# Peptides against a protein of PDB entry 3EFO: the designs that were tried, part 11

Target 1, 262 residues: chain A of PDB entry 3EFO
Amino acid sequence: SQLADLYKSCETDALINFFAKSAFKAVLHQPLKVIREILVNQTAHMLACYRKNCASPSAASQLILPDSMKVLPVYMNCLLKNCVLLSRPEISTDERAYQRQLVMTMGVADSQLFFYPQLLPIHTLDVKSTMLPAAVRCSESRLSEEGIFLLANGLHMFLWLGVSSPPELIQGIFNVPSFAHINTDMTLLPEVGNPYSQQLRMIMGIIQQKRPYSMKLTIVKQREQPEMVFRQFLVEDKGLYGGSSYVDFLCCVHKEICQLLN

## One batch from the design tools (peptide)

Design b1_p11_1_s1 (made by RFdiffusion4, then SolubleMPNN; from b1_p11_1, 7 letters changed)
Fold by OpenDDE base, seed 3:
Structure b1_p11_1_s1 (fold): chain B 262 residues (1-262), chain A 11 residues (1-11)
Amino acid sequence: as target 1 above (262 residues)
Amino acid sequence: TSYVAIDIPPD
């Protein structure tokens, strides 16, 4: 997919991996606020340098991103919104410690997927095609009440079901008559044996490939309590615990760049 | 090198 290709920039992937590990190491001896400020500052300085030295004249109201850094801001925002860098009481110390240790050992590819999950519209699957569905941006705006989406970040896998998911697809995946009959306590999909089910299982298998950890499947119904956990992985949206949306982050970075250049 | 320009909404 175009999105997947865009996010496979080696330069950005390497940078975010480095920044993540550096930040997660720094949490042991620096305040979280300082670490976050440093990350934002580094982002702004890099982009300011480009604007000053490389970019063509443009309107002051525009944020200029070089092609090589198109996805740097979104990844940086994801890093900033990670529980390790958030001092919220709702986040357990154990969870912070766990994720910190995980990221400290992640390679470039692992951290890329970890910070920006794959979100696949599996309701659009063509059983006659071997092509994987193109990933969509990790935002609620890309979800549909009529849709079914698979999300994976290398550690967790979610199957999100819209309240108006097609009964035919529900039957195909779960072998039940309707949305209401889906058991969300399941961690494995039933082997229904139809082409759609088989294709979905294949996709899940492909996603699991080359990942160091086995991803547990969580089935999520729209508007049910577990959906709140799922929404945490919609990383471009506003975070539950005070993290900014991607759009808000871009505005923040832009302001800082302007301050640096003025 | 090529770049992308993003319009930032006013405050």
Scores: peptide ipSAE 0.342, ipTM 0.890, DockQ to the pose 0.639; fails the geometry check
Fold by OpenDDE base, seed 5:
Formats: C-alpha cells, structure tokens, sequence
Structure b1_p11_1_s1 (fold): chain B 262 residues (1-262), chain A 11 residues (1-11)
C-alpha cells in the first residue's frame, strides 16, 4: 500500500509505536488531557524545529513535513483518536483497558496497522494478478456506493459493500443474486470457487498470515446498522467520540507550529 | 532534505 511504502523509507512507524506506548503508560498516572496535549505539543515542536532549521523558504500557509515524518500527523491523529486517550463517557473503561493492553505489547508493524487500517478496493481486483490491490486512504470519501472494500487493522476484518455493488461481484463472492440477499450474519465467505472468490480469499489469507491474531470477518452493508462500527475505522474522518478528521488535525498542527515560531 | 508541503486553507 502507498502508506506502507512510505513507512519503509522513514521511522514514523517506530515513532508512533513509541508515542503510543509512552502515552498508554502515562494513562496510569496522568490525566488524559495532559497526555493529549503532550502528544500534540511534541508533534508541533518537532515540525516547528524542522520548519525553522531545515526547510527551505515556503509560504506561511503551507504545512511543511520532513520526509521522515511525512505521515506522522495522520498516525498521530489516529493515536489521539484512540479510545484509550479519549475520556468520552460513551467509551467503556473495559474497552480502554483492553486496547491499552493490546497496544502495549504490539511491535512496530502491529501498531502501524492497528492505528491506520488497510482499506482495499476489492471491486477493482484483477483476477489475473497475484498482487494486492493498492490500499486507499481510510476515509468515507474513498468509498463508493458501487464499490466493495476490505478493511483490516490486524484485529478486525470488514468486508464493506456499497448499496450499488455490482451484482456480478456479489454473485462471485457470495453466490447470491443481489445485495439484498447477502447475509451479514456470516463470518466466513462461502466457497464459491470462481476466480474472483478465489482471489479475494487469497488476499484475505495474505493479510491474515502477516498478523499474530486471527481477524474475524464482519460483512457490512452500506446504510445498515453495522456500518456505524465500520466507519469508526475510517480514521481520517471525524471520529464519533470527539476525534478530529485528518484535515482538521493538520490545521490544528499548523496553527500550533505557527504559534511556536512567532 | 526532502519535504512535503501541504496547503492549509485559511479560516
């Protein structure tokens, strides 16, 4: 995926792992508000230093990211939006405790995928290719009513189907004639045996093989109740529980950098 | 050093 490729050339994944574990450790003895502020301040400070000392002259309206941290903001936003760091009453203490413990034991690759899921456009699969489709950004803006997408974060796997998903693909995956006939209670895809089904299963297998935990498959129909759960993993969008969109976060970071440099 | 520039819309 594009984002995964970016991490191969930088240490952002390691930084996020460090920040996540540090923050999640701090939860035990510091207020959540303070922890969030520290994370934002550290991010802004690092970028401000780069802007001041390393970056070429640029417009004040531009946020400048060094190559080594070009994806740091998006992952930092994901970290800040994690339930462990949110004090919203809608989030149970049990869920916070669970995710905290998970992340505290995650390696760099695990935490990277956990905070920023892979979102794959399954409807674009080339059955003649053994390559995985290129991941798209985790935002509703990248979804289409005509599309089918697979999302995986190392713990959960979702197959999202647009309301106008092609019947031929639905038939290929589920062996049913239409969107309405898809049973979302199933946790396993049927063994249809056609090339498209085989390709999808292969992709799912590849994703699963790289992860230490077995990911349960959830089939999600657009505009049905389970889609709300799925949307929580579209991490670049505005969070349900007070988290910022990636765009809003960038604006926030930019503002703070400007304040530091004034 | 290579960098990425992102345009931030005004408020």
Amino acid sequence: as target 1 above (262 residues)
Amino acid sequence: TSYVAIDIPPD
Scores: peptide ipSAE 0.342, ipTM 0.890, DockQ to the pose 0.624
Fold by OpenDDE base, seed 2:
Structure b1_p11_1_s1 (fold): chain B 262 residues (1-262), chain A 11 residues (1-11)
Amino acid sequence: as target 1 above (262 residues)
Amino acid sequence: TSYVAIDIPPD
């Protein structure tokens, strides 16, 4: 069907860019609550139309996502959880204004990375490989106490270190003997010169390439206070200020779809 | 058209 073809060609990253800019423009003349409702409704309507017109019959307990839009809900949830669309007194007006302006000027690739960060398990690096490690989902469940992860969203880089990070990796990256010796106040990695350090720096360089902003590096130790900031970028988890987890959002969307189709 | 089916747990 014509509709099926449309969904097949749908690019989620472009849609999210559009929705983000539209929503962020709308904040100037519409209540945030209304904007959030519109975004949820749009998501539900799109998926409901697909289910009705394109999808084969399936169990009512299943949420059906076209393959081309399989990541739409997670991105939409990230958008909904952005500070620009949250009316919380803890969020400064300046911060909302800043992020709003940033997104309004972002291209598709920029907004994609901004809303859903790249989280890389660098503890799995093969120093002999030039390939980037495969990104993992942005959730605490994907972290490991024994792991070291690099998170980037186009504006910030975080190097997250598990409490049980291997001393050899710590030595390789920071040239210190243990986790406790890592200085989290540094914003630059030392040039240790070993293959692991070089590989990490190369990866960071690749991530920084073709990005409009120079990303600030923050070193984060697990279970220390700064980790709270880092966790806000684990966008599939529940947000600090009332934002839903990805799982909860899927449930919400599913309910809305069912209501539309019944 | 290929799709992904996600099981939604009951309330």
Scores: peptide ipSAE 0.351, ipTM 0.892, DockQ to the pose 0.896
Fold by OpenDDE base, seed 4:
Formats: sequence, C-alpha cells, structure tokens
Structure b1_p11_1_s1 (fold): chain B 262 residues (1-262), chain A 11 residues (1-11)
Amino acid sequence: as target 1 above (262 residues)
Amino acid sequence: TSYVAIDIPPD
C-alpha cells in the first residue's frame, strides 16, 4: 500500500507507538484535555522545528512535512481520536480500559496497524496473483458503492460491501445471488471453494498472520446500521464520537505551527 | 532535504 510503503520509510511508527503509550499511561493521572494538548503541541513543535530549519523556503500557507514525519499527522490524529483519549460517554469505561491495556502492550508494528487500519479493495483481486491488493486511505471517499473492501486493524476485521457490489463477486464470496441475500450475522465466510473465495480467504489469512490477536470478521453492508461501526475505522474522516478529520487536523497543526514561528 | 508540502485552506 502507498501508506504502508510510506510508513516503512520513516520512523513515525516508533514515535506513534511511544506517544500512544505515553499518553495512555498519562490518562491515569492527567486530564484528557491536557494529554491531547500535549500531543498536539508536540506534533506542532516537531514540525515547527523542521520548518524553521528547513533549507527550502516555503509559503506560509503550506504545511511542510519532512519525509521522516510525513505520516505523523495522520497517525497522531488517529491517536487523538482513540476512545481512550476522547473518553466519550458513549464508550464504556471497560472498552477504554481494554483498548488502553492492549495498546500498552503493543509493539511498533501492532500499534501502527491498530491506529491506521489496512483497507483493501477486494473487488480488485487478481486470483492469479499472490500479491495483496494495494491498500487505500481509510476514508469514505475511497470507498465505492460498487466495491468490496476488507478492513483490518489487528483486532477487528471487516468486510464492507457496497450496495452495488458485483453480483458475481457476491456469488463468489457468499454463494448467494445478490447483495440482499448476504447474511451479515455471519462471522466466517462460507467455504465456497471457487478461486476468488479461496484467494480472499488466503488474503485474510495473510492479514491474520503474525498478529497477536485473532481478528473476528464482521460483514458490513453499506447503508445498514452496522456500517456505522465500520465507519469508525475510516480514521481520516470525522469520527462518530468526535475528533477531527485528517484535513481538519492538518489545518489545526498548521495554525499552531504558524503561531509558534510568528 | 525531501519533504511534502500541503496546501492548507484558509479558516
């Protein structure tokens, strides 16, 4: 994936892991507001420092991200939007505690995937290829009504189906004739046995590999109520329980950087 | 130094 490739080329994954654990530890003895402010400030300060010392001048209207931190804002925003730090009343204390504990024990690779899920366009699968499809950005704008997408964050796995998903693919995956016939109560894909089904299962297996937790599969139909749960993992969008979109966060960070430098 | 420049809209 483009994002994954980008991430592998930088140390942002380690930083996010550190920030996440630090923040989640701090939750025990500091107000959430303070923690969030610290994270934003740290982000802004790091980027401001780079801008100040950047060899290439840039317009004040541009946010400049060094290669080593080009994905820092998106991950930082994901961290800020995590239920542990948002602490919305809609999320139970148990859920917050659970996620906090999980992250506190996660390695760099695990936390990377946790905060920014893999979103794979399954409808583009080549059954003749052993390669995984390239992941897309976790935003609704990258979904299509005609598409089928697999999302995984190391803890959860979702198979999202557009309302206009190809009947052929639906038949291939679920052995049913249409979108309407898909049973979303299933937690396992049926053993259809055709090449497409086998390929999808293989991909799911690969995604599950080396993950410390078994990911439960949730089948989600577009425009059905359970889709809202899925949308929470579209981390670049504005979250259900608050938090900024990635774009809004960039604006926020940029503003703070400007304040620091001017 | 390699970097990414993002145009930030006003507001």
Scores: peptide ipSAE 0.332, ipTM 0.887, DockQ to the pose 0.628

Design b1_p11_1_s2 (made by RFdiffusion4, then SolubleMPNN; from b1_p11_1, 6 letters changed)
Fold by OpenDDE base, seed 3:
Structure b1_p11_1_s2 (fold): chain B 262 residues (1-262), chain A 11 residues (1-11)
Amino acid sequence: as target 1 above (262 residues)
Amino acid sequence: TSHVLIDIPPE
């Protein structure tokens, strides 16, 4: 059908870019609450239309997403959780203004990465491979105390270290004997020169490639205070400033879809 | 038309 073809051709990354810029423009003349409601409503309406006109019959307790929009909800939730759309006193006006201006100038690829970061399990690196490790979902549930992860969103880069990170990897990356010896004040990795270090540096280089901004590296130890900042980029988890988890957002969207179709 | 089904937990 014509409608089915429209959904098939839909590009989520372009939609998110559009919705983000539209919402961030609207903050100048609309209440934040209204903007958030509009975004949720638009998401629900699109998916309700698909369920009504394109999807095969399914249980009412199931959310149906077309393949072209399978990641739309998670990106939409990330947009809703952005500081520009949150009215919290903990977020400064300057920070909101800065984030707003950044997104207003972002292309499709940039905004996609900005809203949903890459989280790479670098503790699983194959030094003989030139391929990037497969990204994992941005959630604490995907982290491991024994793991080392690299997170990047086009503006910031974090190297997260589990409390039980392998001493061999720590030695390979930082040239120190243990987790306790890692200096988190550094913004550059040392030139250790071993294959693992070189591979990590290569990966960081690839991530930085074709990005409009130079990403500063922040080294984060698990259970230390700076980890709180890092955790804000685990966008599928519950937000510190009132944002919902991805799972909670799916429930919200599903509920609204059901209401629209009843 | 291909789609993804997600089970929504009860409230």
Scores: peptide ipSAE 0.384, ipTM 0.903, DockQ to the pose 0.888
Fold by OpenDDE base, seed 5:
Structure b1_p11_1_s2 (fold): chain B 262 residues (1-262), chain A 11 residues (1-11)
Amino acid sequence: as target 1 above (262 residues)
Amino acid sequence: TSHVLIDIPPE
């Protein structure tokens, strides 16, 4: 069907870019609450239409997503949780204005990375491989106290270290004997020269490639104050200043779809 | 049509 073909051709990254720019333009003329409602409604409407016209019958308790939109909800939630669309007084007008202007100029690839960061398990690196480690979901549940993770969203880069990070990896990356010896004020990794250090630097380089801005590196130790900033980029979790977790958002979308189909 | 099913937990 024509409708089925439409969904097959849909690109979530392009759609999110469109929604983001549309919403961020609308903030100048419409209340934030209205904008958020529109975004949720549009999401639900699209998915409801698919369920009604394209999908085979399924249990009412199941959310059905076309393959082309399988990540639409998570990205939409990230958009909704962006400071530009949040009405919380804790968020400064300047920050909203800044991020608004940034996104308004972003291409599809840039906006996708901006809304949903790459989170890479660095502690799993195979020094014999030139392949990037597989990204994990941006949630605290995917972190490990024994792990080291690199997070990047095109603007910022974080190296997160668990409190129980392997000393050998710490030595490999920082040339220090323990977690306690890591200086978090550093914005550059030392050139230790071992294979692990070289590979990490290579990965960082690859991530930086084709990005319009140079990402500043922030080293974050678990359970230290700067970790709170890092956690804001775990976009599938509940936001510090509002916004649903991904799971909660899925429930919300599902509920609205059901209402539309009643 | 290919699709993904997500189980939504009950209230």
Scores: peptide ipSAE 0.403, ipTM 0.908, DockQ to the pose 0.900
Fold by OpenDDE base, seed 4:
Structure b1_p11_1_s2 (fold): chain B 262 residues (1-262), chain A 11 residues (1-11)
Amino acid sequence: as target 1 above (262 residues)
Amino acid sequence: TSHVLIDIPPE
């Protein structure tokens, strides 16, 4: 997929792994505010250096990202929005500790997936193809009420269903006649046995492959309460606990770069 | 040098 290709072409995966582990180590002895400021500062400094020394002059209103760091801002924002660094009272200490320890032991590939989940449009599956559907950006803007999406971050797997999901797909996946009949309490897809169901199961299997942890499946219906949990993984959107959207973060980084250069 | 340009909207 275009998104996958973008990530593979960047050094950002290694950088974010480093930044994540450094930050998550630092939480033991530094204030979270300071850690966040350091991360933003480091991001801005790297990009400012590039703009000053490597990039051709461009309009002041434009942010310049080298190819090697195309997705650095989005990953950095994801890192900044992680519960370990946000430290909101709504998040338990145990959860923070758990995620911290997980990330501290993650390799580059694992942390990449953890901070930026795969979001796959399952409603576009070609049952005759062995290829995974192209991942979309993790934003509500990429969802559709008519769509079915699979999200995975190496720890959790969600199957999100739009309120207007095709009945034929619902029947194919769940063996029920409509959206309303889907039981969201299930953690396993039924063995329906049709090609679509089998293909979906295969895809889920592929996603699970070579992941250090077994991902529990959560079925999520659009506009139901559990969807809120799912939306936390739409990392480019505004976070529940005050984290910035990707767009807002870009603005923030741009401002800091301008301040450094002017 | 290959790079990406992103227009930043004013705040």
Scores: peptide ipSAE 0.382, ipTM 0.904, DockQ to the pose 0.632
Fold by OpenDDE base, seed 1:
Structure b1_p11_1_s2 (fold): chain B 262 residues (1-262), chain A 11 residues (1-11)
Amino acid sequence: as target 1 above (262 residues)
Amino acid sequence: TSHVLIDIPPE
């Protein structure tokens, strides 16, 4: 069907870019509550239409996502949780204005990375491989106390270290004997010169390539206060300012779809 | 058409 073909050709990253720019334009003329409702409704309507007209019958308790839109809900939730669309007094007007302007000028690839960061388990690096490690979901549940992770969203880069991260990796990256000796005030990794350090630097370079902004590196130790900033980029988790987790958002979307179809 | 099924727990 023509409708089925439409969903096959749908690119979630392009949609999110469009929705983000549309919403961020609308904030100048419409209440934030209305904008958020519109975004949720649009998401629900698209998915309801698919369920009704394109999808095979399934249990009412199951959410059905077309393959081309399988990540639409998670990106939409990230958009909804962006400071521009949140009416929290803790968020300054300047911050909202800044991020609004940033997104308004972003291309599809930039906005995709901005809303959903790359989270890479660098403790699993193969120094003999030129391939990037497979990204994991941006959730605390995917972190490990024994692991080291690199997070990048096109604007910021974080190197997160678990409290039990391997001393040999710490030595390899920072040239210090232990976790406690890592200086989190540094914004550049030292030139240690071993294969692991070189591989990490290469990965960081690849991530930085073709990005419009130079990403500042922040070193983050697990259980230290600055980790709170890092955790805000774990976008699938519950937001600091009342935003839903991805799971909760899925439930919300499913409910809306059911209401539309019943 | 290919799709993904997600089980939604009852409230």
Scores: peptide ipSAE 0.393, ipTM 0.907, DockQ to the pose 0.915

Design b1_p11_1_s3 (made by RFdiffusion4, then SolubleMPNN; from b1_p11_1, 7 letters changed)
Fold by OpenDDE base, seed 3:
Structure b1_p11_1_s3 (fold): chain B 262 residues (1-262), chain A 11 residues (1-11)
Amino acid sequence: as target 1 above (262 residues)
Amino acid sequence: TSHVSIDMPPE
């Protein structure tokens, strides 16, 4: 069908870019609450239309997503949870203005990475492999106290260290004996020169490639104060300032779809 | 058209 073809050709990353820019323009003349409602409504309508016209009959308790839009909800939730669309006093006007301006100039690839960061388990690196580690979902549930993770969103880069990170890896990356000896004020990794360090630096370089901005590195220790900033980029979790988790958002969207179809 | 089905928790 013509509708099915339309959904097949739909690119989620392009949609998110469009919705983000549209919403960020709208903040100048519409209440934030209205903008958020519109975004949720648009998401629900798109998916409701698919279910009605393209999907096979299924249980009402199921959320049906076309393959082309299987990640639309998670990205949309990230957009909704962006500081530009949140009316929280904890978020400075300057920060909102800055991020708004940045996104307004972002291409499709840039905005995709911005809204949903890459989270890489670098503690699993094989120094014999040239393959990059597979990204994990941006949730605390995917972290481990024994792990070391690299997060990047095109603007910021974080190296997160679990409290029980292997001393061998710590030595390999930082050339210090233990977790306690890591200096989190550093913005650059030391030139240790071992294969593991070199591979990590290579990965960081690859991530930095084709990005319009140079990402500053922030080293974060688990359970230290700066980790709070890092956790804000775990976008599938519940937001610090009242934003929903991905799971909660899916439920919200599902309810709205059901309302549209009933 | 291929799709993904997600079971939603009870309301």
Scores: peptide ipSAE 0.321, ipTM 0.887, DockQ to the pose 0.920
Fold by OpenDDE base, seed 1:
Structure b1_p11_1_s3 (fold): chain B 262 residues (1-262), chain A 11 residues (1-11)
Amino acid sequence: as target 1 above (262 residues)
Amino acid sequence: TSHVSIDMPPE
């Protein structure tokens, strides 16, 4: 994926891992509000320093990101939106503890995928190609009602189906005649045996082989209740529990940078 | 120095 490639080429992957673990350790002895403020402050300070000392003069209305940190904000926002750093009554203590434990044990590559999932448009698969489809940005705006998408974050795998997904693909994947016939309680795809099914299974296998944890498959139909869970993994969108969209976060960071430089 | 510039909406 474009973001994954950029992230891997940058030192941001290590930084995010460090920030995540540091923040999650701090949760034990500091208020969540303080931790979040520190993370935002650190982000703003790093970028402000670059703008002041390294970047060419630019308009105040522009946010300038060095190539090495071009994806830092999006990942930082994902970190800030993690349930461990949110003080919401809807989030159980057990869930917080679970997520904290998971991240604390993750390596750089694992945390990268965890905070920013891969979202693959599998409806565009070329059964004759051995290449994985290019990942798209994790936002609802990148979904289509006519599409089928696979999302993976190293721990969970989702197969999202648009309400108007092609019947031929549904038949190819599930061996059922229509969208309505898909059983979302299934955690395994049937072995239909056609080229498209095999290609999808191959892709899923490749994704799984790269990760230390076995990812459970969840089938999600658009506009059904379970889609709400899936939508939480569209990390560039606004979070359910008060987290900002990526765009909103960029504005926030920009504002803080300007304040630091004024 | 290579960088990305993003136009922000007016404050």
Scores: peptide ipSAE 0.312, ipTM 0.885, DockQ to the pose 0.642
Fold by OpenDDE base, seed 5:
Structure b1_p11_1_s3 (fold): chain B 262 residues (1-262), chain A 11 residues (1-11)
Amino acid sequence: as target 1 above (262 residues)
Amino acid sequence: TSHVSIDMPPE
C-alpha cells in the first residue's frame, strides 16, 4: 500500500532533524508549550495512523512501531528534553540560543548524534579488534561501577570511570595505579603506549573524525561533582529539568495513540 | 510491514 511504502521510506534520523529544525524555528514565534504539544501530537498521529492502517491486529496494551520509526520515540523524547524546548528558569537564554543555532545548521547525522549520544563500554575493549565497541543505551542502568564508558554527542566527549574501575585499565589509560590518582582536570589522555591506550585513542579518533567540531574530552569520576553534568547526557533517564524518561515517554505516546484510535 | 512491538505496563 501507499501508506506502507511511506512508512518504509521514513528514516528516524531525517525525521528528527526535520522536527528539531521546525520546532527550533517555531520557538521564535510560538510558546514552548505549544511547540512541545505539536511534537507529541505529530508523533502520536503518525504512529496511530500506522497502527490503524498498516499494522496487523495486536493487543491494545502494545505499542506498535514501524521498523523505520522504531527509535523515533526515544529521539523525540531527547528533542523534547533539549534546553531549547524547555521553559525551566534554570536554563539560561544564552544556552537556549546557543543550542538552537547549533541544531539549525546540523545535518541529519549531526543532529542524530547530538540528541542521542554514543555511549561506548570502553572496559570491554578487545585490543585485537579494530571494530568499535557496540554502543549501549544512554541510561544509568547501563553503567557499572566496575566499568569505563566513553560518551560522545558530536560536541562533547566524556570518559566516565566507575569507582570500582579495574586498576589495570586505569593504569593502561592514565598510567596511574588507582582511581584516586586520576586527575580529572586533564583534557587529554596521556600517551601511555600500551595496546589498550592505543585502542582507546584510536576509537576516540574515529569518533572525532566523523564530526565537524572538535570535541573536548572531560574525564568524569563516578560520584564526583562533574558526574552530574555527565548524567545530563544519559538521555533515556529522567531529565534534571523536568524531562521524562524514555519509558515514561513511551507510555505517554501510547496513551495518546489509544486516544486517537478510540 | 516489519514492526516492533513494545508491551506497555498496565494502567
Scores: peptide ipSAE 0.326, ipTM 0.888, DockQ to the pose 0.918
Fold by OpenDDE base, seed 4:
Structure b1_p11_1_s3 (fold): chain B 262 residues (1-262), chain A 11 residues (1-11)
Amino acid sequence: as target 1 above (262 residues)
Amino acid sequence: TSHVSIDMPPE
């Protein structure tokens, strides 16, 4: 059907960009609660329409997502959890205004990365490969105490180190003997010059490529206080300032879909 | 139509 074709051709990144800009514009003249409700409602309606008109019959207990929108809920949840729409008192008006303005000018690729960061397992780097490591889902469940992860959202870059990250990698990256010796006040990696360090720097460079803003590097140690800032970018988890986890949001969306169809 | 099916917990 034409409708099915529409869903097949629909790009989630474009939709999120549109929804984000629309919502962030609406913040100026509509209550946040209304905006959030609209976003959830629109999400549910789109997916309900798909289920009704395009999807094969399935159990009511199942959430059915077209491939083109398989990540729509997670992105939508990220949007809903953005400080602009949450407007928590812990976040300054200036910060909200800043992020709002940034998103309003972002292209599709920029907003996609902004709302759902790249999280790369750096500890798995192959220095002989020119390929970037495969990104993992932005959740604490995907981190490991033995791992080192690079996170980037187009504005910020974090290097997260597990408490049990390999000393060899620490030495390779920071030229220090252990986790405890890493200086988290650094905003630049040292010029160690070994293949691993060079590879990491290259990867960071690639990530920075074609981004309109220079991403400042923040080094984060697991279990240290600054890690909380990093965790805010684990967007599939429950946020510090509220908002649902991805799983909870899926349940919410599913419930609304069922209400629409039943 | 290609799609993803997710089993939702009872709520």
Scores: peptide ipSAE 0.318, ipTM 0.887, DockQ to the pose 0.893

